# Peptides against a protein of PDB entry 2YKT: the designs that were tried, part 20

Target 1, 231 residues: chain A of PDB entry 2YKT
Amino acid sequence: SRSEEMHRLTENVYKTIMEQFNPSLRNFIAMGKNYEKALAGVTYAAKGYFDALVKMGELASESQGSKELGDVLFQMAEVHRQIQNQLEEMLKSFHNELLTQLEQKVELDSRYLSAALKKYQTEQRSKGDALDKCQAELKKLRKKSQGSKNPQKYSDKELQYIDAISNKQGELENYVSDGYKTALTEERRRFCFLVEKQCAVAKNSAAYHSKGKELLAQKLPLWQQACADPS

## One batch from the design tools (peptide; aimed at target 1 L108 Y112 C192)

Design b1_p28_2_s2 (made by RFdiffusion4, then SolubleMPNN; from b1_p28_2, 17 letters changed)
Fold by OpenDDE base, seed 1:
Structure b1_p28_2_s2 (fold): chain B 231 residues (1-231), chain A 28 residues (1-28)
Amino acid sequence: as target 1 above (231 residues)
Amino acid sequence: SSSLEEKIKETLKELEESLKKVEKKELE
């Protein structure tokens, strides 16, 4: 029946979230943590490289013929420091605004969805059983009427069961339909949450890239001319 | 449908509020 099919679809949505989406989300979080760790490693390694560049700048400043290049090397290191500071801010957001929040959500979600599914199943079964009971009673009544010398005696009761069946059928269909919409909404909410959090990360990432581009665009022409234009 | 979309949005809001309450309880 339509209601049975819709019921199966509803259960499948909940099961898909619990058995496919949530495990995939946990993996996503794990991969995010790995990515964060790698970026932190890059930041650390870069610091060592540019600290060494500063040392080269110090040597240039102490030289007789390359003093002005010392300032250039210091500027290069400083621009890098500013870019790295922006990266660190992005990483903080990545950790605090996405990974941590997703981890909290997915952990709570298992219990929530299990309870929601059980509630739906219980009520759906209750309505289904009530409908089946009315159908069974109508069948019994009809059998009794066929064996009676006065079938008209059962006419009013038959009408009552028919009306009850119609009402309960409609109620069940509406409940299952609403249940399906609710389940789809639950799924959509989770994807929307992920998208929104990822958008926040993207904004911070854009700020990082923009700042880097701006700083380098400003200074790079000066650095490129440093050897050709001695002071 | 537009009506369904609006209903979904409202339901999302309600569910989000409910989830926040659950989160608060878990932290207590």
Scores: peptide ipSAE 0.007, ipTM 0.396, DockQ to the pose 0.105
OpenDDE base, seeds 2, 3, 4, 5: peptide ipSAE 0.000, 0.000, 0.000, 0.000; ipTM 0.300, 0.261, 0.295, 0.269

Design b1_p28_2_s3 (made by RFdiffusion4, then SolubleMPNN; from b1_p28_2, 14 letters changed)
Fold by OpenDDE base, seed 4:
Structure b1_p28_2_s3 (fold): chain B 231 residues (1-231), chain A 28 residues (1-28)
Amino acid sequence: as target 1 above (231 residues)
Amino acid sequence: DEEEEKKIEEQKKELEESLEKVEKKLAE
């Protein structure tokens, strides 16, 4: 029946979220944590490299003939520091605004969805059972009427059952239909939440890239000219 | 279960807020 098919579809939406979406989201979070860890490693390695560059700048600053090149080397290291600070800000946002929030939600979502599905199933079954009962009672009444010398005495009661069946059928169909819409909305909200959080990360990433580009674009011409302009 | 129902409603509210924000941005 239409109601049975829609019921199946509704259950399948909940199952898809629980069995496909949520596991995939957990994997996404895990991959994000791996990426964060790798970037933290890059940050540490880069610090060592540019600290060594600063040391070269110190030596230049102490020299008699290359003092101005010391300032250039310090500027190179400082620009890196500023870019790195921006990266760290992006990573903090990535962790706090995306990974942590997704992790918190996905941890609780399994129980939530199970309860929601169970509630839906219980109510759907209750409505179905009530409908079946009315149908069974009508069948019994009709059988009794056929064996009676006065069938007309059952006519009003028969009409009442027919009306009750019609109403309960409509109620069941509406409930299942609304249930399906609700399930689809639950799925959509989860995707929308992911998109929203990823957009925040994208904005922060854009800020990181923009800041780096601006700083390097400003300084690089000066650094390129440094050796051509002896003191 | 009243406790589970409360949790369901709370989660729905949070998800709805997220949805509304996204929908608003998409409409702009």
Scores: peptide ipSAE 0.014, ipTM 0.418, DockQ to the pose 0.539
OpenDDE base, seeds 1, 2, 3, 5: peptide ipSAE 0.000, 0.000, 0.000, 0.000; ipTM 0.248, 0.252, 0.252, 0.264

Design b1_p28_2_s4 (made by RFdiffusion4, then SolubleMPNN; from b1_p28_2, 17 letters changed)
Fold by OpenDDE base, seed 5:
Structure b1_p28_2_s4 (fold): chain B 231 residues (1-231), chain A 28 residues (1-28)
Amino acid sequence: as target 1 above (231 residues)
Amino acid sequence: SSSEEEQIKKTQKELEESLKKVEEKEKL
């Protein structure tokens, strides 16, 4: 029946969230943690590289003929330090605004969805059973009427069961339809939440890239001229 | 080239070492 098909669709939405979306989200969080760790590793490696650059700047500053290049090398290291600081701020946001919040949500969601599905199934079954009961009673009544010498005696009661069946069928269909809409809304809400959190990450990432571009654009012309200037 | 592959392996090893240091810091 249409109601049975829509019931299956409703259950499938909940199952898809629990068995596909949530596991995939857990994997996404895990991959995010790995990415965060790798970027932290980049920050650490960069520190070593630019500390070594500072040492080269110190040597230049001690030289008689290259003293001004020491300052250039120090500035290069400092700009990159500032870029790395912006990366660290982005990573903090990535951790706190995306990963932690998603992790909290996904762990609570399995219990919530299970309860929501069970509630829906219980009520759907209750309405279905009530309909089946009325249909069974009508069938029994019709059998009695066919075997009776006075079938007109059962006509009013037959009409009552027909009306009850019609009403219960309509209620079941409406309930299942609303259940399906609710399930789809629950699915959409989860995707929207992910998109919104990812937008926050994107905003912070843009700030990181913008700051890096600004700092380099400001200093690079100066650095490019340093070797052409007389000592 | 074989030399590029070797350099990639070296870089990967250095990255892994850096990641271990970060992990140690996070545990403290």
Scores: peptide ipSAE 0.013, ipTM 0.316, DockQ to the pose 0.014
OpenDDE base, seeds 1, 2, 3, 4: peptide ipSAE 0.000, 0.000, 0.011, 0.008; ipTM 0.249, 0.245, 0.303, 0.307; seed 4 fails the geometry check

## One batch from the design tools (peptide; aimed at target 1 L108 R189)

Design b1_p29_1 (made by RFdiffusion4)
Pose (drawn by RFdiffusion4):
Structure b1_p29_1 (pose): chain A 225 residues (1-144, 151-231), chain P 29 residues (1-29)
Amino acid sequence: SRSEEMHRLTENVYKTIMEQFNPSLRNFIAMGKNYEKALAGVTYAAKGYFDALVKMGELASESQGSKELGDVLFQMAEVHRQIQNQLEEMLKSFHNELLTQLEQKVELDSRYLSAALKKYQTEQRSKGDALDKCQAELKKLRKKPQKYSDKELQYIDAISNKQGELENYVSDGYKTALTEERRRFCFLVEKQCAVAKNSAAYHSKGKELLAQKLPLWQQACADPS
Amino acid sequence: SEEEEAADAFMKELLDDEDYALYQQIFAE
C-alpha cells in the first residue's frame, strides 16, 4: 500500500523534471544568451574607450613636459587589454562550456524523459495486473485455514514472488527518479563551478595588474616639493 | 555511488536500445 504512495511520488518526480526543471532550464539558457549578447556589447565599448584613451596618450607623448603622462595613459590602456582578455577567457567558458552543453542535454532530454516515465508506468501496471490476477485465482480456489492444497500453495508461492517483484520495482523506480533529478542539478552546479573558476582567475589577474601599476600612476602628478 | 550504479542498472533493464543510447548520451561525462 505504501507501495502505491511511492508509485505516485515517482510519477510526480518525472512530471516535475519535464514540466518544471526543463522549462526553467530553457529559460536559464535564454537569459544566458542575453547575458552574453550584453557582455559582448561591453567588451566592444571598452575597446572604443581604451583607443580614445591611447589617442590622449599619443598627444602627451609628443609634448614638452608631459611625455611621462603619455606613458601612464599607455600603461592604463595596456592593463585594460590584459584584464579584458582574462575576461574574454571567462566569456568562452560561458559559451562553449556552459550554454552549449546545457542546450545539448536539454534537447535530448525531452524524448528520454517521456520514454523513461512511460516505460516505468507500463512495467508497473503490467506487474500490478499480473499480481491482482494471481490473487483472484487464489481467492476462487479458497472460496470453493492452516491447510492448503497443492494448487493453493503454488498460487501462494507465485503471489509472494510477484508481490516481491512489484515492491522492488517501485522501490528501485523511486530511487532512480530521485537520482535523475539530482544528476540534472549536479550538472548545472558543475557548469556553474567551471565558469566560477574562470571568474576567479579574471578577478585575481585584475587585482595584481592594478596592485603593480596603480602606485606609479598615482605618483605621476604629485608635488615634487 | 551505490544508488547511482543501481539506477544505471535499473535504467538498462527498463529502456530499449534506442532509449538507452539517449540515456548514455545525456549522462556522458
Fold by OpenDDE base, seed 5:
Structure b1_p29_1 (fold): chain B 231 residues (1-231), chain A 29 residues (1-29)
Amino acid sequence: as target 1 above (231 residues)
Amino acid sequence: SEEEEAADAFMKELLDDEDYALYQQIFAE
């Protein structure tokens, strides 16, 4: 029946969230933490490299013929410091605004979805059982009427059961329909939350890349001419 | 949204107070 089909669809939505989406989201969070750790490692390694560049700048500043190149090397290191500061800001947002929030929600969601599905199933069965009972009683009444010398005496009661069946059928269909709509909304909310948080990360990443590009584009022409224009 | 409102109303009817509180916690703004 239409109600049975819609019931199966509803259960499948909840099962998909619980068995596919949530485990995949947990894995996504784990991979995100690994990515964060790797980027932190890059920051550390980069610091060592550019600290060594500063030492080269110090030596240039102490030379007789290369003093101005010392300032260039210091500027290169300073631009790197500013880029790294922007990266660290992005990483903080990545951790706090995406990973932590997703981790908290996915942990709570397993319990919620289990309870929600169970209650939906219980109420759906209750309405279905009530409908089946009324249908069974109508069938019994019709058998009794067929064996009676006065079938007309059961006509009013037959109509009452028909009306009750119609009402219970409608209630079941409405309940399952609303349940399906709710389940789809629940699924969509979870995807939307992921998309929105990832958009925030994307904005922060864009800011990081933009700042780096601006700083380097501003200084690179100056650095490129430094050897040709001794001072 | 209308869809969110309908979902919230349904879940409030379907769930007990504890589970509904958990629902709200997950989707709290």
Scores: peptide ipSAE 0.022, ipTM 0.483, DockQ to the pose 0.911
OpenDDE base, seeds 1, 2, 3, 4: peptide ipSAE 0.012, 0.012, 0.013, 0.005; ipTM 0.360, 0.315, 0.334, 0.313

Design b1_p29_1_s1 (made by RFdiffusion4, then SolubleMPNN; from b1_p29_1, 12 letters changed)
Fold by OpenDDE base, seed 5:
Structure b1_p29_1_s1 (fold): chain B 231 residues (1-231), chain A 29 residues (1-29)
Amino acid sequence: as target 1 above (231 residues)
Amino acid sequence: MKEEEESKKFMKELLDEEDLKLYEQIYAK
């Protein structure tokens, strides 16, 4: 029946979220944590490299003929520090606004979806069983009426069962239809949430890249001329 | 808007107040 098919579709949506989407999201979070760790590692390694560059700048500043180049090397290290600060801000946002929230969400969703599916199944079954019972009682009544010498005795009760079946069928169809819409809305919301959070990550990443580009574009011409200037 | 409100209502029926608050915080823009 239409209601049975729609019921199967509804259950399949919940099952797809629970068995496909949520495990994939957990994997996505794990890959995100690995990526965060790698970026933190890059930040640490870069700090060591530019700290060593500062040491070269100190040596230049101590020389009689290369003092000006010391300042250039310090500026290079300072620009790097500013770029790293922007990266750290991006990483904090990535951790706090994406990974932590997704981790909390996926755990909550597991409990919620299990409860939601169970509630839906219980109520759907209850309505279905009530409908089936009314249909069975009508069938029994009709058999009894056919065997009776006074079939008119059962006519009013037959009409009552027909009306009850019609009402219960309508209620079941509406309930299953609403359940399907709810399930699709829940699925869509999860994908939309992922897209929105990933847009925030993209925005923060763009800010990081823009800041780096801006700082380097501003200073690089000066640094390139440092050795051409008269000593 | 209507679908989101229906979802929140449904969540309120299934989850305790703490879980509902967490849900609202996670989906807050």
Scores: peptide ipSAE 0.111, ipTM 0.713, DockQ to the pose 0.348
OpenDDE base, seeds 1, 2, 3, 4: peptide ipSAE 0.061, 0.012, 0.013, 0.100; ipTM 0.691, 0.275, 0.267, 0.704; seeds 1, 2 fail the geometry check

Design b1_p29_1_s2 (made by RFdiffusion4, then SolubleMPNN; from b1_p29_1, 15 letters changed)
Fold by OpenDDE base, seed 2:
Structure b1_p29_1_s2 (fold): chain B 231 residues (1-231), chain A 29 residues (1-29)
Amino acid sequence: as target 1 above (231 residues)
Amino acid sequence: SEEEKASEEFLEKLLDEETLALHKEIYAK
C-alpha cells in the first residue's frame, strides 16, 4: 500500500542516518583530528627551520660585508612567524568550532535516532493494527449479515466500521507522511550543520592564505633585490 | 522554516521527554 511504502522510505531515511551518515561523520572527525595533528607537526618543524634561519641572520649581522643581509633573513623569519600565528588561529577554530562540536553531536545522535525510530515504528504499528482490526471486524460483520435472515439488522454497524476504517486509513497516511517529512528534515539538518561548520573552517582558512599571500607579496621584492644592493 | 516547525511539532507529539531532551541538546549546539 501507499502507506506501507512511505513507511519503508521513512525507516530507510533513519537507517541511512544511523548506518551511513553517522559512521561516515565519525570517520570525518577522525580524519580531521589526523589533519590537525599533522598541521601541528608542520608548525613545530617549521619553527625549527626558521629558528635556524634566524641564526644565519645573526651571523650575517655580525659580518663586516653582509650586515644588511642579516636584516633580510630576520624579516623572512618574522613573516613566517606572522603566518604561523594565523595558522594557529585557524587550527584553534578548526578544533573548537568543527571537530569538538561534531564529536559531541554524533555521540548524542546515535542514542536519539535509535529511540526516535523505535517510537515511530511502535506508533505506526499501533495505528496499522487498529486499522487491521477494524477491517477484520467489518469482514466478520459482512459474513454474519450474508448468513442472516435479517441483513438490515447489521446495516448501521457496517456503516460505522466503514467510516472508522476510512478515518483510520486517513490518520495512518497522514502520520506516515508527516513521519517521512520529519525524517527528511532531520537528515537535511545534519547535512546543513556540516556545511555550515565547514564554511566557518573555509572562511578561517581563506584568512590564513590571504594573510600569507599579502605578507609575502609585500616583502619578496625587497628580499629579491637585497644582494644587488650591497652596503 | 515552516518545514522545521512542522517536524518539531510532529516529534513533540511522538517522543517522550527524555528523547526530546536529547533532540534539544543536539540542535542547541
Scores: peptide ipSAE 0.537, ipTM 0.940, DockQ to the pose 0.796
OpenDDE base, seeds 1, 3, 4, 5: peptide ipSAE 0.516, 0.007, 0.016, 0.534; ipTM 0.934, 0.382, 0.460, 0.940

Design b1_p29_1_s3 (made by RFdiffusion4, then SolubleMPNN; from b1_p29_1, 16 letters changed)
Fold by OpenDDE base, seed 5:
Structure b1_p29_1_s3 (fold): chain B 231 residues (1-231), chain A 29 residues (1-29)
Amino acid sequence: as target 1 above (231 residues)
Amino acid sequence: DEEEKRTEEFLRKLLDEEDYKLYEEIYKK
C-alpha cells in the first residue's frame, strides 16, 4: 500500500542518517582534527625557519657592507609572522566554528534520532494495528451477514466499520506522510548545517589567503630592489 | 519558513518534552 511504502521510505531516511551520515560526519570531524594538527605543525616548523632568517638578518646588520640588507631580511621574517598570525586565527575559527560545533551536535543527534524514530515507529504501528483490527472486524461481520437469514440486521454496523476504516486509513496515511516529510527535513537540515559551517571556513580561508597576498605584493618589489641599490 | 514550522509542530506532537528540548538544543540554538 501507499502508506506501507511511505513508511519504509521514512524508516530508510532515518536509517541513512544514523548509519551513513552520522558515522561519515564523525569521520569528517576526525579528518578535520588531523588537518588542524598538521597545519599547526606547519606553523611551528615555519617559525623555526623564519627565526633562522632573522639570525641571518642580524649578521647582515653587523656587517660593514651589507647593513641595509639586514632590514630587508627582518622585514621578510616579519611579513611571514603576520601571515602566520592570520593562519592561526583561521585555525582557531576552524576549530571553534566548525569542528567543536559539529562534534557536539553529532553526539547529541544519536540520542535524538533514536528517540524520534522509536516514537514514530510506535505510533505508526499503533495506528496500523487499529486499522487492521477494524478491517478484521468488518470481515468477520461480513461473514456473519453472509451466513445470516437476515443480512439487513448487520447493515448499520457494517457502515460503521467502513467509516471507521476510512477514517483510520486516512489518519495513518497522513501520519506517515508527515513523518516522511519530517524525516527528509531532518536530513536536509543536517546537510545544510554542514554546508553553512563549511562556508564559514571557506570565508576565513579566503581572508587568510588575501591577507598574505596583500602583504607580499606590497613588500616584494622593495625586497627585489635591495641588492641592486648601492650601499 | 513554513516547512520548518510544520516540522516543529509535528515534532511537538511526536516527542515528549525532553526529546523536544534535545531537538531544540541541536538545531535551534
Scores: peptide ipSAE 0.032, ipTM 0.438, DockQ to the pose 0.783
OpenDDE base, seeds 1, 2, 3, 4: peptide ipSAE 0.012, 0.016, 0.012, 0.013; ipTM 0.255, 0.350, 0.352, 0.342; seed 2 fails the geometry check

Design b1_p29_1_s4 (made by RFdiffusion4, then SolubleMPNN; from b1_p29_1, 13 letters changed)
Fold by OpenDDE base, seed 2:
Structure b1_p29_1_s4 (fold): chain B 231 residues (1-231), chain A 29 residues (1-29)
Amino acid sequence: as target 1 above (231 residues)
Amino acid sequence: DEEEKESDEFLKKLLDEEDYKLYEEIYAK
């Protein structure tokens, strides 16, 4: 029936969230944590490299003929420090605003969805069973009426069952329809939440890249000229 | 927005207090 098909669709939406979306989201979070760790590793390794560059700058500053190049090397290291600070800020946001929030939600969602689906199924079945019972009673009544010497005795009761069946059918259809719409809304909310959190990450990432581009664009011409203009 | 409101109304009727609180925790703004 239409109601049964829509019920199956509703269940499938919930099952898709529970069995496909949420596990995939957990994997996404795990991959995000790996990515964060790798970027933190880059940060640490870069620090060592640019600390070594500072040492080279110190040596230049101690020289008689290359003092100005010491300042250039220090500036290079300082610009990197500023870029790295921006990266760290991005990583904090990535962790706190995306990963942590997704992790919290996905854990809570498993229990919630299970409960919601179970309750929906229970209520759907209850309404279905009530309808089936009325249909069965009507059938039984019709059999009694057909075998009776006074069929008119059952006419009013037959009409009552017909009305009850119609009403229960309508209620079931509406309930399942509302359930299906709700399930789709629940699915959409989860995807929207992910998209919104990814937008925040993208914004922070853009800020990191912009800062790096800006700082390097400002200083690079000066550094390129440093060897051409000995002092 | 309207679909979300209808969904929320449906869930309020469907869920008990504990499960609805969990819902609010997940989707609280």
Scores: peptide ipSAE 0.334, ipTM 0.852, DockQ to the pose 0.929
OpenDDE base, seeds 1, 3, 4, 5: peptide ipSAE 0.321, 0.129, 0.025, 0.312; ipTM 0.851, 0.672, 0.303, 0.844; seed 3 fails the geometry check

Design b1_p29_2 (made by RFdiffusion4)
Pose (drawn by RFdiffusion4):
Structure b1_p29_2 (pose): chain A 225 residues (1-144, 151-231), chain P 29 residues (1-29)
Amino acid sequence: SRSEEMHRLTENVYKTIMEQFNPSLRNFIAMGKNYEKALAGVTYAAKGYFDALVKMGELASESQGSKELGDVLFQMAEVHRQIQNQLEEMLKSFHNELLTQLEQKVELDSRYLSAALKKYQTEQRSKGDALDKCQAELKKLRKKPQKYSDKELQYIDAISNKQGELENYVSDGYKTALTEERRRFCFLVEKQCAVAKNSAAYHSKGKELLAQKLPLWQQACADPS
Amino acid sequence: EPENPYPEIDEEALEEEVEELEEEFEELE
């Protein structure tokens, strides 16, 4: 009887994956694409900014008394080119290693999940029907206490076997369904961890490039007196 | 019959990796 409770829980897990998880995953993929489209806009504009900044650096390089300021502005643009390309690296860890792999999985999953739930429902129903029929045949023999005919005993053995088979099937079906759920959340967490490692390398690169160059830049217009 | 597209992933190792990333980001702050 707890078996029937477990049977409904299992159907509910497959339904939750097909109607909640995968659609939310489709939405997450769409947000990720928008995010990358936006990140491309920033990388591009950062280019215009830093070229405008190099133009100022060229002007200071041609002047009397401000040449070193020209060098400072060149170095600022250079630091940004090095930071940006550590960012473009985190960006491709986003496209090829996250968005593409999520789209690929979710595309195949619709057919896989529809088929797995269906196969489970058919197998569970077939085992339940065979058990009910064996039990009905036995009830017929028994109707027309510590005594059992040869045939009654054979039915009792068969009912015991089929009931054990049905309960194991429902028990294993539930464990499998929870595992399908967890694998999908694990893959999402893994893809996010990978993008995160590249975000750490990007931010670490920025900290050290600036920690190196920033004090010299702050000194360039200090009072020499 | 279609096969499962999602791989099996070690849950304990994934949790440790998430904790290591949290530490690296706290250090960067």
Fold by OpenDDE base, seed 5:
Structure b1_p29_2 (fold): chain B 231 residues (1-231), chain A 29 residues (1-29)
Amino acid sequence: as target 1 above (231 residues)
Amino acid sequence: EPENPYPEIDEEALEEEVEELEEEFEELE
């Protein structure tokens, strides 16, 4: 029936969230933690490289003919420090605003979805059983009427069962339809939350890249000029 | 009953946030 098909669709949405979305989200969080760790590793490795650049700047400052290039090398290291500070802020946001929040959601969601699905199934079954009971009682009444010497005695009661079946069928169809809309809304909420958190990460990433570009664009012409104009 | 861990979708708030983001990115170009 239409209601049985819609019921199966509703259960399949909840099952898809529980069995596909949530495991995939756990994997996404794990991959995010790996990515965070790799970026932290880049930050550490970059510090060693630019500390070595500072040492080259010290040597230039100690030279007789390249003192001004020492200041350039120190400025390069300082711009790097500022870019790394922005990266650390982005990573902190990535951890706190995306990974931690998604981890909290996915842990709570298994319990919530199990309860929501069980509530839906219980009420759907209750309405279905009530409909089946009315249909069974109508069938019993019709059998009694066919075997009776006075079938007209059962006519009013037959009409009452027909009306009750029609009403209960409509109530079941509406409940299952609303249940399906609710399940689709639950799925959409989860994807929307993921998209919103990824947008926040994208905004922070854009700010990091913009600041890095700005700092380098301001200084790069000056550094190039220091090489072109021997003082 | 356990509480829904995910917020309700506020379409109006999302539209406003998108407009604000578009304005911020236009200023950066």
Scores: peptide ipSAE 0.302, ipTM 0.708, DockQ to the pose 0.476
OpenDDE base, seeds 1, 2, 3, 4: peptide ipSAE 0.293, 0.302, 0.297, 0.297; ipTM 0.732, 0.713, 0.713, 0.725

Design b1_p29_2_s1 (made by RFdiffusion4, then SolubleMPNN; from b1_p29_2, 8 letters changed)
Fold by OpenDDE base, seed 1:
Structure b1_p29_2_s1 (fold): chain B 231 residues (1-231), chain A 29 residues (1-29)
Amino acid sequence: as target 1 above (231 residues)
Amino acid sequence: EPENPWPEIDEEKLKKEVEELKKVFEELA
């Protein structure tokens, strides 16, 4: 029946969240932590590189023929520092706005989903059982009426069961329909949160890339000119 | 009953954020 099919669909949504989405999200978080660690490693390694560049700048500043290039090398290191600051902001956002929040939510979600599914199943079964009972009682009543010398005696009760069956059928269908919508909303809610938080990370990442592009585009001609025209 | 750990959906906010992000990336090009 329509109700039975929709019920199966509803349960499948919850099952998908519990067995597919949440484990995948946990893996996503784990991969994110690995990525964060790698980026931190890059940051640290880059610091060492540009610290060494500063040392080269110091040597240039002390030289007889390359003194002006010392300032250029210092500027290069400073630009890197600014870019690095943007990267660190991105990493903080990545950690605090995405990974931490996802981890907290996914950890709590198993209990929530289990309870939500159980609540739905309990109420769905209750309504289904009530409907079945009314149908069975109507059938019994009709059998009694057929064997009775006065069938009219049961007419009012028959009408009551017919009405009850109609109402309970409608209630069950509505409940299952709402349940399905709710389940789909639960799934969408999780994806929307992920997208929202990923957007925040992306904005900070964009800022990092923009700052880097801007600074390098501005300074690179100056650095090149310093080599071409010593002063 | 346990509380839903996920916030309610704000479709308008999400849409705006996505559109804003698109603009940012366009500026980066």
Scores: peptide ipSAE 0.362, ipTM 0.835, DockQ to the pose 0.773
OpenDDE base, seeds 2, 3, 4, 5: peptide ipSAE 0.338, 0.330, 0.334, 0.332; ipTM 0.804, 0.783, 0.799, 0.795

Design b1_p29_2_s2 (made by RFdiffusion4, then SolubleMPNN; from b1_p29_2, 10 letters changed)
Fold by OpenDDE base, seed 1:
Structure b1_p29_2_s2 (fold): chain B 231 residues (1-231), chain A 29 residues (1-29)
Amino acid sequence: as target 1 above (231 residues)
Amino acid sequence: EPENPWPEIDEEELEKRQKELEEVFKKLA
């Protein structure tokens, strides 16, 4: 029946969230943590590199013929520091606004989904059972009427069961339909949250890239001319 | 019953964020 099909679809949505989405999300979080760690590693390694660059700048500043290049090297290190600050802000957002929140929610979701699914199943079954009962009673009544010397005696009761069946069928169909919509909404809420938080990260990532582009575009011409125009 | 850990979809907030992102990406262009 249509209601049975819709019921299966509803359960499949919950099943997909529980068995596909949430495990995949956990993996996503794990991969995110790995990515975060790698980026932190890059940050640390870069700091060492540019600290060493500063040392080279100090040596240049002490030299007789390369003093101005010391300033250039210092500027390069400073620009890196500024770019790195933007990266760190992105990483903070990545951790706090995406990973942590996703982790918290996915940990809670198993209990929530189980309860939600159970609630739906319980009510769906209740309505289904009530419908089945009425159908069974009508069938019994009709059999009784066929064996009766006065079938007209059961006509009013038959009509009552027919009406009850119609009402319960409609109620079941509506409930299952609403259940399906609810389940789809649950799924959508999860994806939307992921998208929203990823957008927040993307914003900060864009700021990082923009800052890098801006600073380097500003300074590169100056740095490039430094060797060609000695003091 | 346990509370839904996932927030309701806020279309207004989504629109706001989208506009903000658009502005950010304009700066990148």
Scores: peptide ipSAE 0.317, ipTM 0.760, DockQ to the pose 0.569
OpenDDE base, seeds 2, 3, 4, 5: peptide ipSAE 0.315, 0.312, 0.316, 0.313; ipTM 0.745, 0.739, 0.745, 0.746

